Peptides against a protein of PDB entry 1LOE. Designs and how they scored, part 17

Target 1, 181 residues: chain A of PDB entry 1LOE
Amino acid sequence: TETTSFSITKFGPDQQNLIFQGDGYTTKERLTLTKAVRNTVGRALYSSPIHIWDSKTGNVANFVTSFTFVIDAPNSYNVADGFTFFIAPVDTKPQTGGGYLGVFNSKDYDKTSQTVAVEFDTFYNTAWDPSNGDRHIGIDVNSIKSINTKSWKLQNGKEANVVIAFNAATNVLTVSLTYPN
Target 2, 181 residues: chain A of PDB entry 1LOE as posed
Amino acid sequence: TETTSFSITKFGPDQQNLIFQGDGYTTKERLTLTKAVRNTVGRALYSSPIHIWDSKTGNVANFVTSFTFVIDAPNSYNVADGFTFFIAPVDTKPQTGGGYLGVFNSKDYDKTSQTVAVEFDTFYNTAWDPSNGDRHIGIDVNSIKSINTKSWALQNGKEANVVIAFNAATNVLTVSLTYPN

## One batch from the design tools (peptide; aimed at target 1 D81 I147 N148 T149)

Design b2_p16_5_s2 (made by RFdiffusion4, then SolubleMPNN; its pose is not in this set)
Fold by OpenDDE base, seed 2:
Structure b2_p16_5_s2 (fold): chain B 181 residues (1-181), chain A 16 residues (1-16)
Amino acid sequence: as target 1 above (181 residues)
Amino acid sequence: TVTLSATVDLKEALSP
C-alpha cells in the first residue's frame, strides 16, 4: 500500500505542485479558476499523478480531501456555471462546452470522459440540472448530469468548507459543505 | 451542513 498527501494553505504565484489550465491562476494567495467574463474555463491539477487503484490487485484507494472556497454570484442568471473538484487521467484537458464546468462534454454517460467530479453548480441548465432550479452540489460520473444532487444555499462571498471522502470498501463518495461563519 | 452521498465505482468510471 501507499499513501499520498498534500496541503496548500496559501496558493503562491509559482505553485510548483499545481498545473494550471485555461484561465486558472493564483491571486492574493487563492486559486482563481475563471475571470468574471463569458465563455471562460480554468482548471488546476495536482502535478503528481495519484494512484487510484492497484493495477495488480484491483484494490481502490480510500481518500479524503478538504478545501475552502468563495463564490461571488449575487444573482441566478448573470453568473458563471460553478466549479468542480474532479479526478481525471493525467492527460486531461479543459472542456469548453458551456455549462459543462470545464470537465465534461455530454449530458449522457460517456465512459471515454474518464472523469468523476463533485460539482458546485451555480447556474440552472434546464437540460440536465434538477428541475427545482436550485443551486446545488452534485456527484458526476462521466456526465454533467449528476447521479445525485442536493440543494445548496449559496452564501454569497462567504467561505464554505468542503470535505469529500471516498470509502473504497463501500464505494460511497460523500460530500459535506459547511459555512462555519 | 449540506451532505450528499453516492455510490461510485471509481475504477469503472476512470478506466479506459
Scores: peptide ipSAE 0.811, ipTM 0.980, DockQ to the pose 0.913
OpenDDE base, seeds 1, 3, 4, 5: peptide ipSAE 0.805, 0.809, 0.796, 0.809; ipTM 0.979, 0.979, 0.979, 0.980

Design b2_p16_5_s3 (made by RFdiffusion4, then SolubleMPNN; its pose is not in this set)
Fold by OpenDDE base, seed 3:
Structure b2_p16_5_s3 (fold): chain B 181 residues (1-181), chain A 16 residues (1-16)
Amino acid sequence: as target 1 above (181 residues)
Amino acid sequence: SVNLSATVDLKAALSP
């Protein structure tokens, strides 16, 4: 089997293995997706294409990714929409539609999006988010309407640890979010 | 901790 791996412990100003889109940038060795202003979208892509499946056999790869993030969202109204970890084709471009987390452009399923995302959603959009209005994590397949969600109690300004894994044998994508004690 | 899972056909989802 073939494996691909990478690790970024400190994000530098000239990070060669990332492609920055929109307002994404690095500061203080952190990746910052947006400026603290309205109507901003930022993304960062791993610069090297990765093979999700074998073109000859069609076998899909297992993968695991982990990261730590901080969100400042002290209220539910004067805040951004959140962010995603996503997988998309190498020519993917940022999407600017409000509430679509920079990766989708429709609440309906759209195969042309070619995007699978794990969302960490801090803003309640009535049209597609869970009706309880909770901040939530979600798994999104070619739509901002998640195929599954779970309520998430944001600890404002605290570091959250995330592990996302895909089991190719079962086609199960798993997400774990923890706040260390 | 918050744990979430779903079944995803990655190849179908990501293919042109």
Scores: peptide ipSAE 0.790, ipTM 0.976, DockQ to the pose 0.914
OpenDDE base, seeds 1, 2, 4, 5: peptide ipSAE 0.728, 0.788, 0.704, 0.746; ipTM 0.970, 0.976, 0.968, 0.972

Design b2_p16_5_s4 (made by RFdiffusion4, then SolubleMPNN; its pose is not in this set)
Fold by OpenDDE base, seed 3:
Structure b2_p16_5_s4 (fold): chain B 181 residues (1-181), chain A 16 residues (1-16)
Amino acid sequence: as target 1 above (181 residues)
Amino acid sequence: SVNLSATVDLKEALTP
């Protein structure tokens, strides 16, 4: 059994263990995915490939990740789409289609995407988002149409703590989002 | 807090 771990508390201007894509960059020791303009996509990948399963035994790894984020979205119309935490092959490239959060390129299921994502979605897309129109978190498997969602009331400009865990024994992915009191 | 879960077959999802 092998274990891979990393921790980034402050993001430097030349963070060696991250690969930046699109408009992603660091400023004030934070990772910033996009510029405050239309049609912008930014991503950051952990630079070292992570083995999700053992090719010899087929055993799948457990994992836990945590992070803190801030979103400024004071209204529901003049705001970006949100962001994702995602797992994808090492040669993954940014996707620029609107509403697809930089990781998908179609509203339909596409196994060739090879992407599992947890979305934090701040913009209601009628074609695939939950019909209640709420901002939401979602679990996405090769599709922008989440396999499950939960309404999320954004606290504008406040830090949210996220924990994402995968249990390989049950194949259950869990997401917890908390605004500290 | 907001909690969400789903069953995901990672090998199937991530395999070409």
Scores: peptide ipSAE 0.781, ipTM 0.976, DockQ to the pose 0.898
OpenDDE base, seeds 1, 2, 4, 5: peptide ipSAE 0.722, 0.778, 0.692, 0.732; ipTM 0.969, 0.975, 0.966, 0.970

Design b2_p16_6 (made by RFdiffusion4)
Pose (drawn by RFdiffusion4):
Structure b2_p16_6 (pose): chain A 181 residues (1-181), chain P 16 residues (1-16)
Amino acid sequence: as target 2 above (181 residues)
Amino acid sequence: TTYNLSDVVDLKAVFS
């Protein structure tokens, strides 16, 4: 049995238990992944590796993460590229920016990726996004093309509360995001 | 307003 847990309710200026990659930094008690600036990537990882499954027993971890996040765009129309919560190898480095969300390099399945991410995607990329063109939440496994999506209406500047849970008994990954009111 | 999404994801297959 192995458990890993943590909570950070207010981020401080020297959050030593996070690894920052790209433009990720903490400001005014928030984790800032990108400022409202063009062509940039920011990533932050929890510093401890987490044991998510075991080859000797074949057991896989149950887990829950929750966070509140804000997307603040200049207006409701010109908004790119989005935000991800991701599970990657211990040595993960930033991948392709733009519509690939710093996490993937291809629309095709890439076994060497070894990452699954839940995306909160605010920009329709004709090549791989749901053709309806809506902003959406997606589950990505080793590809930027989501295996499943759900349209989501972005509320600019507002706090969204998200819970992502994995039940090892069913292998169900559930994602819930709620806007207050 | 709440949005829900779910799917079956095999983490053992992702990381083996």

Design b2_p16_6_s1 (made by RFdiffusion4, then SolubleMPNN; from b2_p16_6 with T1A D7A V8T; failed a check: a repeat of another design)
Amino acid sequence: ATYNLSATVDLKAVFS

Design b2_p16_6_s2 (made by RFdiffusion4, then SolubleMPNN; from b2_p16_6 with T1A D7A V8T A13E)
Fold by OpenDDE base, seed 3:
Structure b2_p16_6_s2 (fold): chain B 181 residues (1-181), chain A 16 residues (1-16)
Amino acid sequence: as target 1 above (181 residues)
Amino acid sequence: ATYNLSATVDLKEVFS
């Protein structure tokens, strides 16, 4: 079997293995998806296509990704929508619709989007988010309406460690978010 | 604090 891997510990101003979209940029060796203003969307894509499955053999890849993020949201009632880790076709473009996390373009299921996302959602949208109104982690398949969610208490300004793994034998996607302290 | 979440996803179907 073949393996593809990459690691970015410091994000430079000319990060050649990333494609920046929208307001995404790097500063002080960190990737910043949005500015602290209204109506902003930013994304960063790994520049090389990844081979998720092989049409000849039918084999599906296992994968593991890990990252650390910080969200600054000192006011729990005046917050942005959050962000996602996502896998989408190579020609994917940023989406500007409010509440869709820059990835989806409607509230409806859309098979043609061919998008799997893990959302870290900080804003309650009554039309599709869990009715308890909690900030949450979600797994999204072609829809902003998650197929599963977990209530999540944001620790403002603190680093969260995330691990996302896919087991091809079971088709199970797992997400783990940890605040070490 | 640790938060765990999982779901079944058919990547072959999604990316066919």
Scores: peptide ipSAE 0.799, ipTM 0.978, DockQ to the pose 0.938
OpenDDE base, seeds 1, 2, 4, 5: peptide ipSAE 0.731, 0.797, 0.706, 0.761; ipTM 0.972, 0.978, 0.971, 0.975

Design b2_p16_6_s3 (made by RFdiffusion4, then SolubleMPNN; from b2_p16_6 with T1A D7A V8K)
Fold by OpenDDE base, seed 3:
Structure b2_p16_6_s3 (fold): chain B 181 residues (1-181), chain A 16 residues (1-16)
Amino acid sequence: as target 1 above (181 residues)
Amino acid sequence: ATYNLSAKVDLKAVFS
């Protein structure tokens, strides 16, 4: 069996295993996706292509990823869109359309995007977000409109621990977000 | 607090 793994504890200014896009950068050994201004998009890609499935055998990979993030949103009226963990083709480019989390480029389903994302969404977009208006975690398949969502209460400035896993035998993607304190 | 979410995703179909 083939296995690919990587771990980044501290993000350096010349992180060779990451490709930075848009406004993404490192500071104080952290990855920062955006500047604290309007109309900003930043992304970071793992620099080596990952093998999701094998066309010869038909086998699909299992995977587990974990990370810790902090969102600073001290008030509800001045908040950005949030961010995603995503898997996309190697030639993927940042998307600047408002509300699309830098990953999608329209409100419609687009199979050609070939993108799976887990969103941590802090802004309510009436056209596609859950009608309750809650901040939420979502699983996105080729669309900004999530196939499933979970209401999520952001703890401002607190570290959230995330685990995302895919089981190839069941085709189930699972997301767990924990505020340990 | 812990938040859990899951969904079926056909990765092979997405990335074919």
Scores: peptide ipSAE 0.789, ipTM 0.977, DockQ to the pose 0.941
OpenDDE base, seeds 1, 2, 4, 5: peptide ipSAE 0.708, 0.783, 0.697, 0.727; ipTM 0.971, 0.977, 0.970, 0.973

Design b2_p16_7 (made by RFdiffusion4)
Pose (drawn by RFdiffusion4):
Structure b2_p16_7 (pose): chain A 181 residues (1-181), chain P 16 residues (1-16)
Amino acid sequence: as target 2 above (181 residues)
Amino acid sequence: TTYTLSDTVSLKDIFS
């Protein structure tokens, strides 16, 4: 049995238990992944590796993560590219920016990726996004093309509360995001 | 307003 847990309710200026990659930094008690600036990537990782499954027993971890996040765009129309919570190898480094969300390099399945991410995507990329053109939540496994999506209406500048849970018994990954009111 | 999404994901198949 192995458990890993943590909580950070207010981020401080020297959050030593996070690894920052790209433009990720903490400011005014928030984790800032990108400022409202063109063509940038920010990532932050919890510093401890987490044991998510075991080859000797074949057991896989149950887990829950929750966080509140804000997307603040200049207006409701010109908004790119989005935000992900991701599970990647211990040595993960930033991948392709733009619509690939710093996490993937292809629309095709890439076995060497070894990452699953939940995306909160605010920009329709004709090549791989749901053709309806809506902003959406997606589950991505080794590809920027989501295996499943759900349209989501972004509330600019507002706090969204999200819970992502994995039940090892069913292998169900559930994602819930709620806007207050 | 709540948005929900789910799917079956094998972490063993991703990381084995």

Design b2_p16_7_s1 (made by RFdiffusion4, then SolubleMPNN; from b2_p16_7, 5 letters changed)
Fold by OpenDDE base, seed 3:
Structure b2_p16_7_s1 (fold): chain B 181 residues (1-181), chain A 16 residues (1-16)
Amino acid sequence: as target 1 above (181 residues)
Amino acid sequence: MTYNLSATVSLKEVFS
């Protein structure tokens, strides 16, 4: 069986294995998706296509990804939308619609988007977010409306450790977010 | 503290 893996511990100014989109950039060896301003979208893509499934054999890949992130949102009532980890076709482009986390382009389900995302959502959108208004983790399939969510309390300015795994035998995607302290 | 979430997703169907 084939395996593809990569690791980036320090993000350089000319990171060859990433494609930067929108306002995404690197600074101080970290990836920064947005500037601290309104109406900003930034993304970074792994530069090489990954083989998720084989049409000849029908085999689907298992995968696991891990990363750490920090969100600075000192005011709970004046915040941006959050961010996603996502898998999408190689020609994917940033989307600028408000509330769609730079990944989706409407509030409706769209199978043609061919996008799976894990969202870390810091802004309550009445039209599609859980009615309790909590900040949340969500699993999104071709839609900004998550198929499942978990309430999440942001620890402002603190590093969160994330692990996302897919089990091809069960078709189960799992997300774990840990604040070590 | 740890937050856990899961869902059933057919990657084959999404990316076919």
Scores: peptide ipSAE 0.789, ipTM 0.978, DockQ to the pose 0.956
OpenDDE base, seeds 1, 2, 4, 5: peptide ipSAE 0.728, 0.778, 0.701, 0.765; ipTM 0.973, 0.977, 0.971, 0.976

Design b2_p16_7_s2 (made by RFdiffusion4, then SolubleMPNN; from b2_p16_7 with T1A T4N D7A I14V)
Fold by OpenDDE base, seed 3:
Structure b2_p16_7_s2 (fold): chain B 181 residues (1-181), chain A 16 residues (1-16)
Amino acid sequence: as target 1 above (181 residues)
Amino acid sequence: ATYNLSATVSLKDVFS
């Protein structure tokens, strides 16, 4: 059996196992995806390709990932789009279209994107987001329109603990977000 | 507070 793992507790200025894209950078040992300005996108990729599917055996990998994030959005009228955890081809590039969270480039389903994402969405886009207008967690498959969503109450400036897991036997992707306090 | 979400996704189909 083949296993790939990594852990980053402190993000350094020369983090060798990450590829930074767009406005993504590190400061104070944190990964910061965007600058505090409009029309900014930033990403960070794990530098080594991961083996998700083996064409010879047909086997698909199980995986689990965990991370902690903070979003500062003190005003409901002054909020950005949010962010994603995503898996995409090695040549993936940041996308600058508004509302597409830096990973998609249109509102339509596009199988050629080969992208699976978990979104933490803080901005209501009437064209594709849940009609209740809630901030939400979503699971995205080749589309900004999530295949499933969960309403989420953002706690401004508070650390959220996330666990994302995929079970290859059942093809079920699970997301858990916890505010400990 | 804890929020849970799941979905069925064929990674084989996405990345084949």
Scores: peptide ipSAE 0.793, ipTM 0.978, DockQ to the pose 0.947
OpenDDE base, seeds 1, 2, 4, 5: peptide ipSAE 0.725, 0.782, 0.690, 0.764; ipTM 0.972, 0.976, 0.969, 0.975

Design b2_p16_7_s3 (made by RFdiffusion4, then SolubleMPNN; from b2_p16_7 with T1A D7A I14V)
Fold by OpenDDE base, seed 2:
Structure b2_p16_7_s3 (fold): chain B 181 residues (1-181), chain A 16 residues (1-16)
Amino acid sequence: as target 1 above (181 residues)
Amino acid sequence: ATYTLSATVSLKDVFS
């Protein structure tokens, strides 16, 4: 079977294997999705298409992805919405609707979006987020309304290590977030 | 601290 892999340890100013959308850019060897201002969206796509599902054989790929992120959000009220890791069609474009994490374009389920996302959500949107108001990790399938969520206590300014794995045999997507210290 | 979350997702259905 086909296997695709990549690793980016340092994000350079001319990162040829990424497609930057919106306000996404690199600085100090880090991927930065937005500037520290209101109403911005930034995304970065891996530049080569990934074969997730083969229509000829019906095979679905297993995958594992890992990354490290830092969020600076010292309070819960004057903060951005968060970010996602997502898988979407190759022609995907950034979405600018507030609260939709740059990936979705309405609060409703939309099967035509063909998008699976893992959200790291730092802002409570009453209309779709868990009612406890906690910052949370969510698994999103064609909707900003997560099919499952987990309360997550952000450690401000600390590196979080994320592993996202998909098991094609069981169709289980697993997310693990660790603060090592 | 570690946080774990899982869900059943049919990628085949999503991307069909």
Scores: peptide ipSAE 0.786, ipTM 0.976, DockQ to the pose 0.943
OpenDDE base, seeds 1, 3, 4, 5: peptide ipSAE 0.723, 0.785, 0.690, 0.761; ipTM 0.971, 0.977, 0.968, 0.975

Design b2_p16_7_s4 (made by RFdiffusion4, then SolubleMPNN; from b2_p16_7, 5 letters changed)
Fold by OpenDDE base, seed 3:
Structure b2_p16_7_s4 (fold): chain B 181 residues (1-181), chain A 16 residues (1-16)
Amino acid sequence: as target 1 above (181 residues)
Amino acid sequence: ATYNLSATVSLKEVFS
């Protein structure tokens, strides 16, 4: 069986296995997606293409990814949109439309985007977000409108541990976010 | 606190 894996514990200024897009950069051995200003988008891509499925055999890959993130949002009135973990074609480019988390370019379903994302959404967009207005975790398939969501209480400035797994036998994508303290 | 979420996704269909 074919297996691809990588691990980054410290993000360097010349991280060879990442492609930086937009305002994404590294500082103090951390990956920072955006600047602390309005209208900023930043992304980082794993530099090597990953083999999700094989057209010859029909086999689909299982995968597990884990990461730790911090969001600084000290007040509710001055907050950005959040961020995503995503899988997209190798030629994917950052998208600058407001509220689309840098990965989508319209509010409509678009199969041509070929994008699966897990969103950590900190801004309520009435047109597509859950009507309760909660900050939320979402699973997105070719659309900013999530196919499923979970209300999430952001702990400002605290580290969140995330595990995202895909089971190819069941086609189930699972997300777990933990604040350990 | 722990938050769990799941959904059915066909990666084959998305990336075909």
Scores: peptide ipSAE 0.795, ipTM 0.977, DockQ to the pose 0.953
OpenDDE base, seeds 1, 2, 4, 5: peptide ipSAE 0.732, 0.784, 0.696, 0.761; ipTM 0.972, 0.976, 0.969, 0.975

## One batch from the design tools (peptide; aimed at target 1 N59)

Design b2_p17_1 (made by RFdiffusion4)
Pose (drawn by RFdiffusion4):
Structure b2_p17_1 (pose): chain A 181 residues (1-181), chain P 17 residues (1-17)
Amino acid sequence: as target 2 above (181 residues)
Amino acid sequence: SYAKIEVVNISFSSTLS
């Protein structure tokens, strides 16, 4: 049995248990992944590796993560590219920016990726996004093309609370995001 | 098109058994 847990309710200026990649930094008690600036990537990883499954036994971990996040755009129309919570190899480095969300390099399945991410996507990319053109939440496994999506109406500047849970018994990954009110 | 993206708080828990 192994458990890993943590909580950070207010980020400090020297959050030593995070690894920052790209423009990720902490400011005014928040984890800032990108400022409202063009053509940038920011990533932050929890510093400890987490044992998610075991080859000897074949057991896989149950887990839950929750966080509140804010997307603050200049207006409700011109908003790109989005935000992800991701599970990747211990040595993960930033991948392609823009619509690939710093996490993937292709629309095709890429076995060497070894990452699954839940995206909160605010920009329709004709090549791979749901053709309805809506902003959405997606589950991505080794590709930017989501295996599943759900339209989501972004509330600019507002706090969204999200819970992502994985039940090892069913292999169900559930994602909930709620806007207050 | 661009946006500022921030995380206000976070928690995580996992159990491998």

Design b2_p17_1_s1 (made by RFdiffusion4, then SolubleMPNN; from b2_p17_1, 9 letters changed)
Fold by OpenDDE base, seed 5:
Structure b2_p17_1_s1 (fold): chain B 181 residues (1-181), chain A 17 residues (1-17)
Amino acid sequence: as target 1 above (181 residues)
Amino acid sequence: ATAEVRIVSMSFSSVLS
């Protein structure tokens, strides 16, 4: 059995178990993926590889992640673009920004991406987002075009609590989001 | 459109049998 776990309650200036990419950095005990400026992509990777799939046995890991985030936009009516929690190959580098959230490059399914993401998407991209235009949570598999979405009401500047769990036995990924305050 | 995105805290656990 292979296990991996970590917990970060305070993001320090030299967070040893994270690899920062692009504009991602820590400040005031928080991980800041992007500031409220244009043309920015920030990512943070857990520094240790996580064994998610064993090709010899065919087993897939069960995992649970929980986090608290804040999206803080200067204009509550115009918020871009959101962010993802993602799993990608160990040598992953920032991908296309904007609506691609720095983790994908296409709305077409690309198996070579080997990327699964849960997106918290605040900006409607006509080419791939749900037609209702709602801000949404999405499950993305090798494409920015989600395989499943659910509308979500952003509370600008407020802390949201998220739990993402994957059950390998059932192949079910669950996402919950709450605003406790 | 822009926004600041901050992660306040995070935990993760995985188990591969």
Scores: peptide ipSAE 0.821, ipTM 0.974, DockQ to the pose 0.947
OpenDDE base, seeds 1, 2, 3, 4: peptide ipSAE 0.812, 0.813, 0.819, 0.816; ipTM 0.972, 0.973, 0.974, 0.974

Design b2_p17_1_s2 (made by RFdiffusion4, then SolubleMPNN; from b2_p17_1, 10 letters changed)
Fold by OpenDDE base, seed 2:
Structure b2_p17_1_s2 (fold): chain B 181 residues (1-181), chain A 17 residues (1-17)
Amino acid sequence: as target 1 above (181 residues)
Amino acid sequence: ATAQYTINSISGSSVLS
């Protein structure tokens, strides 16, 4: 059995177990993916590769992650693209295409991307987002076009709690989001 | 459109049998 666990309650200026990409950085004990500026992408990767699939046995890892986030939008009615929690190959690099959340580069399904993301999408992209235009949580498998979405009401400036869990036996990914305050 | 995206805390675990 291979197990990986981590917990970060305060993000330090030299957080050893994270790899920062793009404009992502730590400040005031928090991880800032992007500042409120245009044309910015920030990411942070867990520094140790996580073995989530065994090609010999076919086994897939069960995993769970919990995190808290805050979105601070200068204009609540016009918010940037969003962010994701994602799993990708170790050589993953930030993607800069607008609307692709720094992770994807196409709405077409591409199995070679080997990328799964939970998106917290705060901008409506007509080409792939749900037609109702709602801000939403999405499950993205090898495409920015989510395989499933759920409308979500952004509370600007408020801390949200997220839990993401994957059950390998059922191949089901679950996501919960709450605003405790 | 802009926004600051901040993660305040994170934890996780994975188990591969």
Scores: peptide ipSAE 0.810, ipTM 0.973, DockQ to the pose 0.938
OpenDDE base, seeds 1, 3, 4, 5: peptide ipSAE 0.794, 0.800, 0.800, 0.795; ipTM 0.971, 0.972, 0.972, 0.971

Design b2_p17_1_s3 (made by RFdiffusion4, then SolubleMPNN; from b2_p17_1, 10 letters changed)
Fold by OpenDDE base, seed 5:
Structure b2_p17_1_s3 (fold): chain B 181 residues (1-181), chain A 17 residues (1-17)
Amino acid sequence: as target 1 above (181 residues)
Amino acid sequence: ATAAYSIVSVSGSSVLS
């Protein structure tokens, strides 16, 4: 059995168990993916590789992640693209920005991406987002076009609690988001 | 459109049998 676990409640300037990419950095004990500026992509990876799939046995890992995030938009009615929790190959680098969230490059299914993401999408992209235009949570498999979405009401400047869990036996990914206050 | 995105805390675990 191979296991990995970690917990970060305060982010330091030299957080050794994270790899920062693009404009991502730590400030005021938080992980800042982007500042409120245009044309910016920030990512952070857990520094240790996680064995998610065993090619010999075919087994897939069970996993769970929890995090609290804050979106601070200068204009609540016009918010940037969003962010993701994602799983990608160990040598992953930032991908296309904007609506692709720095994680994908296509709305078409691309198996070579080898990327799964849960998006917290705050900007409507006509070409692939749900037609109702709602801000939403999406599950993305090798494409920015989600295989499933659920509308979500952004509370600007408020802390949101997220839990993402994957059950390998059932092949079910669950996502929950709450605003506790 | 712009926004600051920040993570306050994070935890994770995985188990591969």
Scores: peptide ipSAE 0.804, ipTM 0.971, DockQ to the pose 0.946
OpenDDE base, seeds 1, 2, 3, 4: peptide ipSAE 0.779, 0.344, 0.786, 0.791; ipTM 0.961, 0.801, 0.968, 0.970

Design b2_p17_1_s4 (made by RFdiffusion4, then SolubleMPNN; from b2_p17_1, 9 letters changed)
Fold by OpenDDE base, seed 3:
Structure b2_p17_1_s4 (fold): chain B 181 residues (1-181), chain A 17 residues (1-17)
Amino acid sequence: as target 1 above (181 residues)
Amino acid sequence: ATAAISIVSMSGSSVLS
């Protein structure tokens, strides 16, 4: 059995178990992905590779992650773009295309990306987002075009608690989001 | 449109049998 685990209650200035990409950095004990400025992408990767799939046995790992995030937009009616939790190959690099949340670069399914993401999407992109225009949580498999979505009401500037769990036996990914306050 | 996005805390675990 191979197990990987981590817990970060405060993000320090020398957070050695993270690899920062783009504009991502730590400040005030938080991981800052973006500031409220245009054309920025910030990411952070867990520094140790996780063995999510065993090519010899075909087994896939069970995993769970919990995190608290804040989106703080100067204009609550126009918020872009959101962010993702993602799993990708170790050599993954930030993507700069608008609306792709720094992770993807196409709405077409691309198996070579080998990327699964849970998006917390605050901006409606006509080309791929749900037609109702709602801010939403999405499950993204090798594409920014989600395989499943659910509407989510952003509370600007408030902490949201997220739990993401994957059951390998059932091949089901579950996501919960709550605002405790 | 813009937004400041931050992560306050995070935990994770994976188990591969």
Scores: peptide ipSAE 0.782, ipTM 0.969, DockQ to the pose 0.936
OpenDDE base, seeds 1, 2, 4, 5: peptide ipSAE 0.769, 0.780, 0.772, 0.768; ipTM 0.967, 0.969, 0.967, 0.966

